# Ledger of designs, part 8: peptides against a protein of PDB entry 3OGK

Target 1, 307 residues: chain A of PDB entry 3OGK
Amino acid sequence: ATPDRLSRRFPNLRSLKLKGKPRAAMFNLIPENWGGYVTPWVTEISNNLRQLKSVHFRRMIVSDLDLDRLAKARADDLETLKLDKCSGFTTDGLLSIVTHCRKIKTLLMEESSFSEKDGKWLHELAQHNTSLEVLNFYMTEFAKISPKDLETIARNCRSLVSVKVGDFEILELVGFFKAAANLEEFCGGSLNEDIGMPEKYMNLVFPRKLCRLGLSYMGPNEMPILFPFAAQIRKLDLLYALLETEDHCTLIQKCPNLEVLETRNVIGDRGLEVLAQYCKQLKRLRIERGADEQGMEDEEGLVSQRG

## One batch from the design tools (peptide; made by RFdiffusion4, then SolubleMPNN)

Design b1_p8_6_s4 (from b1_p8_6, 3 letters changed)
Fold by OpenDDE base, seed 3:
Structure b1_p8_6_s4 (fold): chain B 307 residues (1-307), chain A 8 residues (1-8)
Amino acid sequence: as target 1 above (307 residues)
Amino acid sequence: PSRRELRL
């Protein structure tokens, strides 16, 4: 569809999802300039889609100028912005969004590539937003944002239910977890093993409603922090966990209400057998190939066609 | 490669 045809057909459109480059672009089979710019769509949104409150760009090229135009055109009417695997913008574009769209409920930049200028966008969000329900910058690289701004967001946004972050040290998020009383989903952070302090994470207090979880770099020594609420877990993201096959079996046995599992081939056929035995409510399983698996000759760490 | 493929 073209932008002009969309607005003519659906002038009262409230939600728009655009998909840019297909997965085949990962193999460099598609020229860089293939039709992936959001600019003509942002122009059409600004002029003709005056009821649009939800925008989802997937694998699109998004400039700071595009974000600034979108922000000013939709202002407090914009409830959802998802920059899903997008590129071409900086944190200045994010700053424009949070400055002008003060009632935004969902802000996602998951797997987006951007230039980081400063942490002002998260600070501005913390100072002025009280509506946020979903914040997701999972699998991104922010070095200039503050965990204190995340804590402020949790304190001010009473409807905050899902937060996915990059590589924050999990101990820096203690204040965030205490403030985020309604949080149901958390992904990301960084668990860092300390041989001198093996129990440094044992006193972590998670939000009481937490049921969807993915802690990055969680190893077998840190895994016990989940055991007190493992029966409440409905979704696990173990893609970035440092768990072996046996560790997967141990954790899965403690999660009888698990509905969604995302993990690597390291779960093995044995882990899948344990999953089938203990997780009778499982609805979705995602197994990805890990980069580390190129060296694992151990047959137990591979998912076969029989598993 | 997606950032996912770089982190996996």
Scores: peptide ipSAE 0.034, ipTM 0.745, DockQ to the pose 0.415; fails the geometry check
Fold by OpenDDE base, seed 2:
Structure b1_p8_6_s4 (fold): chain B 307 residues (1-307), chain A 8 residues (1-8)
Amino acid sequence: as target 1 above (307 residues)
Amino acid sequence: PSRRELRL
């Protein structure tokens, strides 16, 4: 479909999702005629789709100019922006979005590639937004944003229920977790082992409603921090956890209400047996092949056709 | 595994 045909057929469109080419084609070779640019669509949105409140770009090329045009055209009517596995923008584009779309409820940049100029976009969001429900920059690298701005967002946005972040040191998020009283989902952060302080995370207090969780780099020494509320966990993301097969078994046994599990092959057939035994409410299981598992000859860390 | 390798 062309942008102009879309607006003529659906002038009252409220939600738009565009999908570009596979990610493998986006990194390294962007031919001019690739058709993955959002520019013509943003022009059409700005001119003809005046009821549009939700935009989802997946695997698209998005420039700062595209984001600026979208932001100014939709302003406070934009409730959802998802830049899912997109590329071509900088943090200046994000700054434009949060500056002009002050009532945005969902902001996602998960797995997007961008140039980071500064942390101003998160600061601006913290200073002016009170509507945010979902913030997701999972599997991204931001080095210039402040955990303090995330805390401010949590304090000001009472409807904030889902936050997924990059590699923040989890101890820097203590203030955020204290402020995020209604948070149900958290993914990301960074747990860092310290031989000199093995219990440095044991005093970490999570939001009381937290039931969907994925802590990056969580090992067996950190895993016990989940045990006090493991019975309320409904979703676990263990894709980036540093748990062995036995650790998976230990954690799964403590999560009888688990509905969704995402993990790597390291769970093994043994972990799947334990999952079947203890997690009777399981609705979805995702097992990925980790890069770390390519060399493990150990039968315990492999999911066979039996599992 | 490096942190980067787990996320790829």
Scores: peptide ipSAE 0.038, ipTM 0.760, DockQ to the pose 0.206; fails the geometry check
Fold by OpenDDE base, seed 5:
Structure b1_p8_6_s4 (fold): chain B 307 residues (1-307), chain A 8 residues (1-8)
Amino acid sequence: as target 1 above (307 residues)
Amino acid sequence: PSRRELRL
């Protein structure tokens, strides 16, 4: 489909999702010159799609100029922007979006690659937005953003229900969790093992409505922090947890209301048996091959055809 | 496994 054909056929379009490079491009099976630029689509949005409130770019090339044009064209009418596995922009492009789109409800840049110039985009969002419901920069590398701006967003955005972040030290997010009274989903952060202070995370207070969770680098020593509210957990992301098969079994037994599990093959056939026994509401299971398992000959860490 | 290897 071409941008011009889309606008002529659907002038009142409210939501657009574009997919650039298919998954096969991750395996270098698709030439780099495959038409993954958003520029012609942003031009069409700016000129002809005046009712568009939701934009989702997946695996596309996005420049700062594209983001600036989109921001100015849609302004406060833009409710959702998802830069899903995109590349080609800097934090200046993000700054333009949050400066001009002051009523944005969903901002996602999960797994996007970008150049980080400063933390101004998150600060601007914190100073001016009160509409935000979903913020997601999961699996990104920001080093210049402040946890204090995230806390300010939580305080000002009463409808904030889902936040996914990069590698913030989880203890720096204590103020954020206290302010985020309506938060239902959290993913990311960083749990750092400290041999000298094994209980440093035991006093973490999570939002009362939290039911979708994925803590990065959570090991068996940190896992008990979930036990007080494990019965209310509906979704777990364990892809980046440091749990063995037995740890999975222990946690799963405490989550009888689990609907969605994402984990690695370390769960094993035993973990799948425990999951089937205790999690009767399970709707979706995702098992990925972990990089850690390339050398484990032991049968306990593998999902077989029996599982 | 290194923390970095789990993210890839």
Scores: peptide ipSAE 0.039, ipTM 0.764, DockQ to the pose 0.202
Fold by OpenDDE base, seed 1:
Structure b1_p8_6_s4 (fold): chain B 307 residues (1-307), chain A 8 residues (1-8)
Amino acid sequence: as target 1 above (307 residues)
Amino acid sequence: PSRRELRL
């Protein structure tokens, strides 16, 4: 489909999702002119799609100029921007989006690759946005953003229900969790084992409505922090947890209302049996092959045809 | 496994 054909057929389009490079493009097998640039689409959005409030780019090349044009064209009418596994932009492009789109409700950069110039985009978002419902920069490498700005966002955005972040030290997010009274979903952070302070995370207070969770680098020593609210957990992301098969069994047994589980093959057949026994409401299961599994010759850490 | 290897 061409951009011009889309606007002519659907002048009142409110939501657009574009998919760029196929999975095979990760191997640089696709020529440079592969049509994965958003520029022609942003031009068409700016000129002809005046009711568009939701934009989702998946595996596209997005420049700062594209983001600036989109931001200025849609302004406060833009409610959703998802840069899903995109590349080619910097934090200047993000700054333009949050500066001009002051009523944005969903901002996603999950698994996107970008050049980080500064943390101004998150600061600007914190200073001016009160509409944010979903913020997601999961699996990104922001080093210049402040946890304090995230706390400010939580305080100002009463409808904030889902936040996914990169490698913030989880203790730096204490203020954020206290402010995020309506938060239902949290993913990311960083749990760092400290031999001198094994209980440093035991006093973490999570938002009361939290039911979808994925803490990065959570090991068996940190896992007990979930036990007080494990019965209310509906979604669990264990892809980046440091849990073995037995740890999975322990946690799953405490989550009878689990609807979605994402984990690695380390769950094993035993973990799947426990899951089937205790999680009768399970709707989705995702098992990925982990890098750690290349060394696990032991039968307990593998999902066989029996699971 | 190092924490870095799980993200790859």
Scores: peptide ipSAE 0.042, ipTM 0.775, DockQ to the pose 0.192; fails the geometry check

Design b1_p8_7_s1 (from b1_p8_7, 3 letters changed)
Fold by OpenDDE base, seed 1:
Structure b1_p8_7_s1 (fold): chain B 307 residues (1-307), chain A 8 residues (1-8)
Amino acid sequence: as target 1 above (307 residues)
Amino acid sequence: LPREELLA
């Protein structure tokens, strides 16, 4: 498919999702000669797709210039921008987006690679946006953004329901959680073990509607933080948790309403048995290979044909 | 870098 053909066929297009070259060599929307760059698409959006409100780039090369052009072309009409596993841009591009698209509802940079110049983009978003519903920079490496800006966003965006972040110390997000009254989903953060303060996280107060979560580096000592609301959990992301097989069993048993589980092979056949026994509402299960699997030849920590 | 590598 080419951008010009798209606009001719669908001049009133509201949502566009572009995928770069797939791993499985399946159909992609980007011609080989364009090398996965979004530039020609952004040009077409700017010129001919005047009703476009949602843009999703997956595994594309996106420059700051592309983002700037897109931002200026769609302005407050842009409701969704997803830079899904993209590369080629800096935080200047993000700044342009949030500066010009002040009514954006969904902003995603999950697993994108970028050059971080400053934290201005998040500050600008905090200062001007009241529409945000989904903010996702999960599995990214922002080091110059402020948790205070995230708190401000939570305070100002009443419809904020899903936030996924990088390695913020979870205690720095206390204000955020307090402000995010309607938050249903949270992933990321960083739980850091402290031998001198083993219960430093036990007083964390999560949003009352929280039902989808994945706390990074959560170990068995931190896991009890979830127990008070485990019955309302619908989705767990345990990919980056530090839970062993038995820990999985303990947690799963407390989540009878679990619908989605993402975890590593460490769950083992035993964990899967417990999952089947206690989680009758389960709809989706994702099991990834973990680095710990290379070291854990423990029979319980492996998913076999039995599980 | 995959986040998983950070866990190792």
Scores: peptide ipSAE 0.023, ipTM 0.650, DockQ to the pose 0.307
Fold by OpenDDE base, seed 3:
Structure b1_p8_7_s1 (fold): chain B 307 residues (1-307), chain A 8 residues (1-8)
Amino acid sequence: as target 1 above (307 residues)
Amino acid sequence: LPREELLA
């Protein structure tokens, strides 16, 4: 459909999800600049969709000008913005969004590519927002944002329940976890092995309600930090964990209430058997082919027809 | 780069 057709049929639309490039773009089969510009849609939103509070762009090209126009048009009426696997913008566009949309509840940039100019957008969000429920810049590369701003957001946004971040050192997020009293979901961070300090992560205190979790680069030495609350875990993202088959078995046995598991084929048939035995509430299983399993001769790390 | 490539 075209933007004008949508507004004519549904002038009172509150939620819009647009999908641009097909999945084939993931395989570099489609040029980066192939269609999918949000500009005509942003124009239509600004002019004719005045009740729109939720916007989800998936695999779209989004410029800073598009974000600025959207921000000013919807202002505090915008509750949800999801830039899902989008490209074409910089942190200036994000700054405009958080500056003008001060009551935003969901802000997502997961797997989006952008140019990072500074960390002002997160600072502005921390200084003025008290409504945030979901913050997600998982699988992005921010180097100029401050973990202290994330802590401030947690302190001020009492309804904050889900946060997914990039490669923050987990120890820098101690203050964030302490402040995020109602947090139910956390993904991302970075666990870094330190031969001189093998127990450096053992004193991490997680939010009491945490039940959906994915710690990046978590290895078997760090995995025990989950054991005290493993029984309450409902979702695990192990795609970027550094766990072998045996480690998967160990962890899964401790998570009897697991509903969603995302992992790599390193789980193997053995891990799947353990999963079936101990996780009777499992609803969804995602297994990806990991790059590190390529060339591995260990059959334990392979999912066969048995698994 | 996809994080899968970072693990390799």
Scores: peptide ipSAE 0.023, ipTM 0.626, DockQ to the pose 0.416
Fold by OpenDDE base, seed 4:
Structure b1_p8_7_s1 (fold): chain B 307 residues (1-307), chain A 8 residues (1-8)
Amino acid sequence: as target 1 above (307 residues)
Amino acid sequence: LPREELLA
């Protein structure tokens, strides 16, 4: 499809999702400049799609100029922007989006690659937005953003229900969790084991409505922080947890209302048996092959046809 | 380190 044909057929389009590079790009089989530029689409949006409020670019090349044009064209009418596995932009582009689209409800940059110039975009978002419901920069590398801005967002955005972040130290998010009273989903962060302070995370207080969770680098020593509310957990992302098979079994047994589990093959057949026994409401199971599995000689750490 | 590298 071409942008011009889209606008002619659907001048009142409210939601647009575009997919660029094929899955082969995940294996670096597709050059970064293969195509999938959003530029012609942004031009069309700016000129002819004046009711568009939701934009989702997946595996697209997005420049700062594209983001700036989109931001200015849609302004406060833009409610959703998802840059899903996109590349080509810097934080200047993000700054333009949050500066001009002050009523944005969903902002996603999950797995996008970008050049980070500063943390101004998150600061600007914190200073002016009160509408945000979903913020997702999961599996990104922001080093210059402030956890304090995230806290401010939580305080000001009463409808904030889902937040996925990069490698923030979890203790730096204490204020955020306290402020995010309506938060239902949290993914990311960074748990860092400290042998000298084994109870480093034991006093963490999570939002009361939290039921979808994925804490990065959570090991068996940190896992007990979930136990007080494990019964209310409905979704677990353990892809980046540092749990062995037995740890999985321990946690799963405490989550009888689990509906979605994402983990690695380390769960093993044993973990799957425990899952079947204790999680009767399970709807979706995702098992990925972990990089560490190449070295696991233990059969228990593998999922077979038996599991 | 990237998450994938940490898990390797």
Scores: peptide ipSAE 0.024, ipTM 0.639, DockQ to the pose 0.467
Fold by OpenDDE base, seed 2:
Structure b1_p8_7_s1 (fold): chain B 307 residues (1-307), chain A 8 residues (1-8)
Amino acid sequence: as target 1 above (307 residues)
Amino acid sequence: LPREELLA
């Protein structure tokens, strides 16, 4: 399909999703530069797709110029932008998006690779947006953005229900969690063990409606912070948790309403048995082979056909 | 996945 054919056939298109690279790229089987460029599509959007409010680029090359053109073309009509596993842009491109698309509801750059110049884009978003419902820069590397801006966003965007972030120290997000009264989903952050303060996270207060969760680097010492609301958890992302088989069993037993679980092979057949026993509402299970499962010979830490 | 590499 070509951009021009799309616009001619669907001049009133509201939502567009483009895919560049196949999923096999996840295993480094395909070079990074193999993905398609969004440029011709952005040109077509600017010229002919005047009702487009949702754009999803998956595994594509996106330049700052592309983002700038898109931002100016759609402006406040753009409600959703997903840069899903994209590359080629910098934070200047993000700044353009949030500057011109002030009514954006969903902004995603999950697993995208980019050059970080500054944290201005998040600050601009915090200063002007009141419409955000979903903010997702999960599995990205931001070092120059401020947790305070995230808190401001939570305060100003009362419809904010899902936030996924990179490696913010979770304690820096206390203000964010307090402000995000309607938050249902949170992923990311960083839990850091401190031998001198083993309970440094125990007083964390999460939003009351939180039911989809994936805390990065959560170990068994931090896991109890979930116990007060474990019964309301519907989705767990444990892919980047530091939980062993026994820890999985402990947590799963406390989540009887779990509907979605994403984890690694470390759950083992034992964990899957516990899951089957306690989580009768389970709808989806994703098991990845993590790096820590390489070379494991213990059956307990491996998922077999039994599980 | 960048985070998976951190677990290695």
Scores: peptide ipSAE 0.023, ipTM 0.624, DockQ to the pose 0.365

Design b1_p8_7_s2 (from b1_p8_7, 5 letters changed)
Fold by OpenDDE base, seed 3:
Structure b1_p8_7_s2 (fold): chain B 307 residues (1-307), chain A 8 residues (1-8)
Amino acid sequence: as target 1 above (307 residues)
Amino acid sequence: LKRDDLLA
């Protein structure tokens, strides 16, 4: 459909999801600059979709000018913005969004590629937003944002329930976790091994309602930090954990209420058997092929027809 | 680039 056709048929549209590049782009079968510009849609939103409060762009090209126009057009009426696997913008565009859309509840940039100029967008969000429920910049590369701003967001946004971040050192997020009293989901961070301080993460205190979790680079030495609330866990993202087959078995046995598991083929047939035995409420299982398992001859790290 | 490519 074209933007003009959409507005004519649905002038009172409140939620819009646009999909650009097909999944085939993941296999480098489609040129990176192929189609998918949001510009004509942003123009239509600004002019004719005045009740729109939720925007989801998936695999689209989004410029700073597009974001600025969208921000000014929708202002505090914009509740949800998802830049899902998008490209073409900088942190200046994000700054415009958070400056003008001060009542935004969901802000997502998961797997988006962008140019980072500074950390002002997160600081502005921290200074003025009290409505945020979901913040997600999972699998992004921010180096200039402050964990203190994330803590401020947690303190001021009492309805904050889901936060997914990039490679923050987990110890820098202690203040964030303390402030995020209603947090149910956390993904990302960075756990870094320290031979001189093997127990440096053991005193981490997680939010009491936390039940959906994915800690990046979590190894078997850090895994025990989950054990006190493992029975509470409903979703685990182990895609970027550094767990072997046996480690998976250990953790899964402690999560009888697990509903969603995402992991790599390192779980193996053995891990799948343990999963079937202990996780009777499992609804969804995602297994990806990890790069680290390429060339591994260990049969336990492979999912066969048995599993 | 998937993070899986970064682990290699």
Scores: peptide ipSAE 0.026, ipTM 0.677, DockQ to the pose 0.365
Fold by OpenDDE base, seed 1:
Structure b1_p8_7_s2 (fold): chain B 307 residues (1-307), chain A 8 residues (1-8)
Amino acid sequence: as target 1 above (307 residues)
Amino acid sequence: LKRDDLLA
């Protein structure tokens, strides 16, 4: 497909999802001669897709200029921007988006690679946005953004329901959690072991509606933080948790309403048995190979044909 | 580093 053909066929298009060269899928929207760049699409959006409110780029090359053009073209009409596993931009591009698209509801940069110049984009978002519902920079490496800006966003965006972040120290997000009264989903953060303060996380107060979560580096010592609301958990992301097979069993048993589980091979056949026994509402299961499971072919933390 | 690499 070409951008011009799209606009001619669908001049009133409201939502666009573009995928770069797919790994396993047969179809991509980007001609090979365009090398996965969003530039020609952004040009077409700017000129001819005047009702477009949602843009999703997946595995695309996106420049700051592309983002700037998109931002200025759609302005406050842009409700959703997803830079899903994209590359080629800097935080200047993000700044342009949040500066011009002040009514954006969904902003995603999950697994995108970028050059970080500063944290101004998040500050600008915090200062001016009241519409945000979903903020997702999961599995990114922002080092110059402030957890205080995230707290401000939570305070100002009363419809904020899903936030996924990088490696913020979880204790720095206490104010955020307190402010995010309607938050249903949280992923990321960083739980750091401290031998001198083994219970430093036990007093964390999570939003009352939280039901989808994935705390990075959560080990068995931190896992009890979830127990008070485990029965309301619907989705768990344990891909980056530091739980062994038995820890999985312990947690799963406490989550009878679990609908989605994402974890690693460490769950093992035993964990899967426990999952089947206690989680009758399970709809989706994702099991990935982790680096820590390499060489554990004969150990308990392996999913076999039996599981 | 990817998160999975950090877990190793």
Scores: peptide ipSAE 0.026, ipTM 0.704, DockQ to the pose 0.347
Fold by OpenDDE base, seed 2:
Structure b1_p8_7_s2 (fold): chain B 307 residues (1-307), chain A 8 residues (1-8)
Amino acid sequence: as target 1 above (307 residues)
Amino acid sequence: LKRDDLLA
């Protein structure tokens, strides 16, 4: 399909999703530059798709100029922008989006690759947005953004329900969690072991409605922070947790209302047995072969046809 | 780096 044909056929289009690369790219089988450019689509959006409020670019090349054009064309009509596994832009492009699209509700750049110039985009978002419901820069590398801006966003955006972040030290997000009273989902952060302070995370207070969770680098020592609200957990992302088979069993037993689990092969057949025994509400299970499970011969840490 | 690469 071409952009011009799309607009002629659907002049009142509200939502657009474009895919540039096949999923096989996840295995590094396809070069990064193989993705399609969004430029011709942004041109068409600007000229002819005047009711478009939701844009999802998946595995595409997106330039700062593209983002700037999109931002100015849709302005406050843009409610959703998802840069899903995209590349080619910098934080200047993000700044343009948040500057011009002040009523954006969903902003996603999960797994996107970009050049980080500064943290101005998040600051601008914090200063002017009160509409955010979903903020997702999961599995990205930001080093110049401030947790304080995230806290400000939580304070100002009372409909904020889902936040996924990169490698913020979780203790720097205490203020954020306190402010994010309606938060239901959180993924990311960074849990860092400290031999001198083994319980440094035990006093973390999570939002009361939190039920979808994926804390990065959570090990068995940190896992107990979930126990007070484990019964309300509906979704767990353990892909980047540092849990062994036994740890999985321990946690799963405490989550009887679990509906979605994403984890690695380390769960093993044993973990799957425990899952079946305790999680009767389970709807979706994703098991990925992690790098750490490569070459493992122990059945306990492997998922077989039994599980 | 993607997080999956960090586990390698």
Scores: peptide ipSAE 0.027, ipTM 0.678, DockQ to the pose 0.424
Fold by OpenDDE base, seed 5:
Structure b1_p8_7_s2 (fold): chain B 307 residues (1-307), chain A 8 residues (1-8)
Amino acid sequence: as target 1 above (307 residues)
Amino acid sequence: LKRDDLLA
């Protein structure tokens, strides 16, 4: 497909999703210089897709100039921007987006690779946005953004329902969780084991409506923080949890309303049996192979044909 | 394990 052909056929397009690099790029099988540039599409959006409010770039090369052009072209009409596994931009591009698109509802940069210059983009978002519903920079590496800005966003955006973040220390998000009264989904953060203070997270208070959750680096010592509301959990992301097979069994038994589970093969056949026994509402199961989970079929921590 | 190590 070409940009011009799309605009001619669908001049009133409201939502656009573009896919660039094949999945093989995830395994370093595709040259880095291979992939679709969004530039010609952004040009077409600016010129001919005047009703476009939702843009999803997946595995595309996106420059700051592209983002700036998009931001200025769509301005407050842009409601959704998803930079899904994209690369080529810096935080200056993000700053342009949030500066010009002040009514954006969904901003996603999940698994994107970028150059971080500063945390101004999140600060600007915090200062001026009241419309945000979904913020997702899961699996990214921001080091210069402030948890206080995230808290401000939660305070100002009363429709904020889903937030996925990178490696924020979870205790720095206490204010955020307190402010995010309507939050239903949270993923990311960083739980850091402290031998000297094993219960440092036990008093963490989550938003009352939280039902979709994925805490990074959650181990068996931190897992109990979920128990008070485990019955209301509908989606659980354990891909980056530090749970063994037995830990999975323990947690799953406490989540009878679980609808979506994402985890690694460490769950094993035993965990799958427990899942089948206790989670009768399960709709989707994703099992990934972990890099550290190499073993034979007879190992408990592996999913076999039995599961 | 780091999160990055768990990714393919």
Scores: peptide ipSAE 0.023, ipTM 0.688, DockQ to the pose 0.444

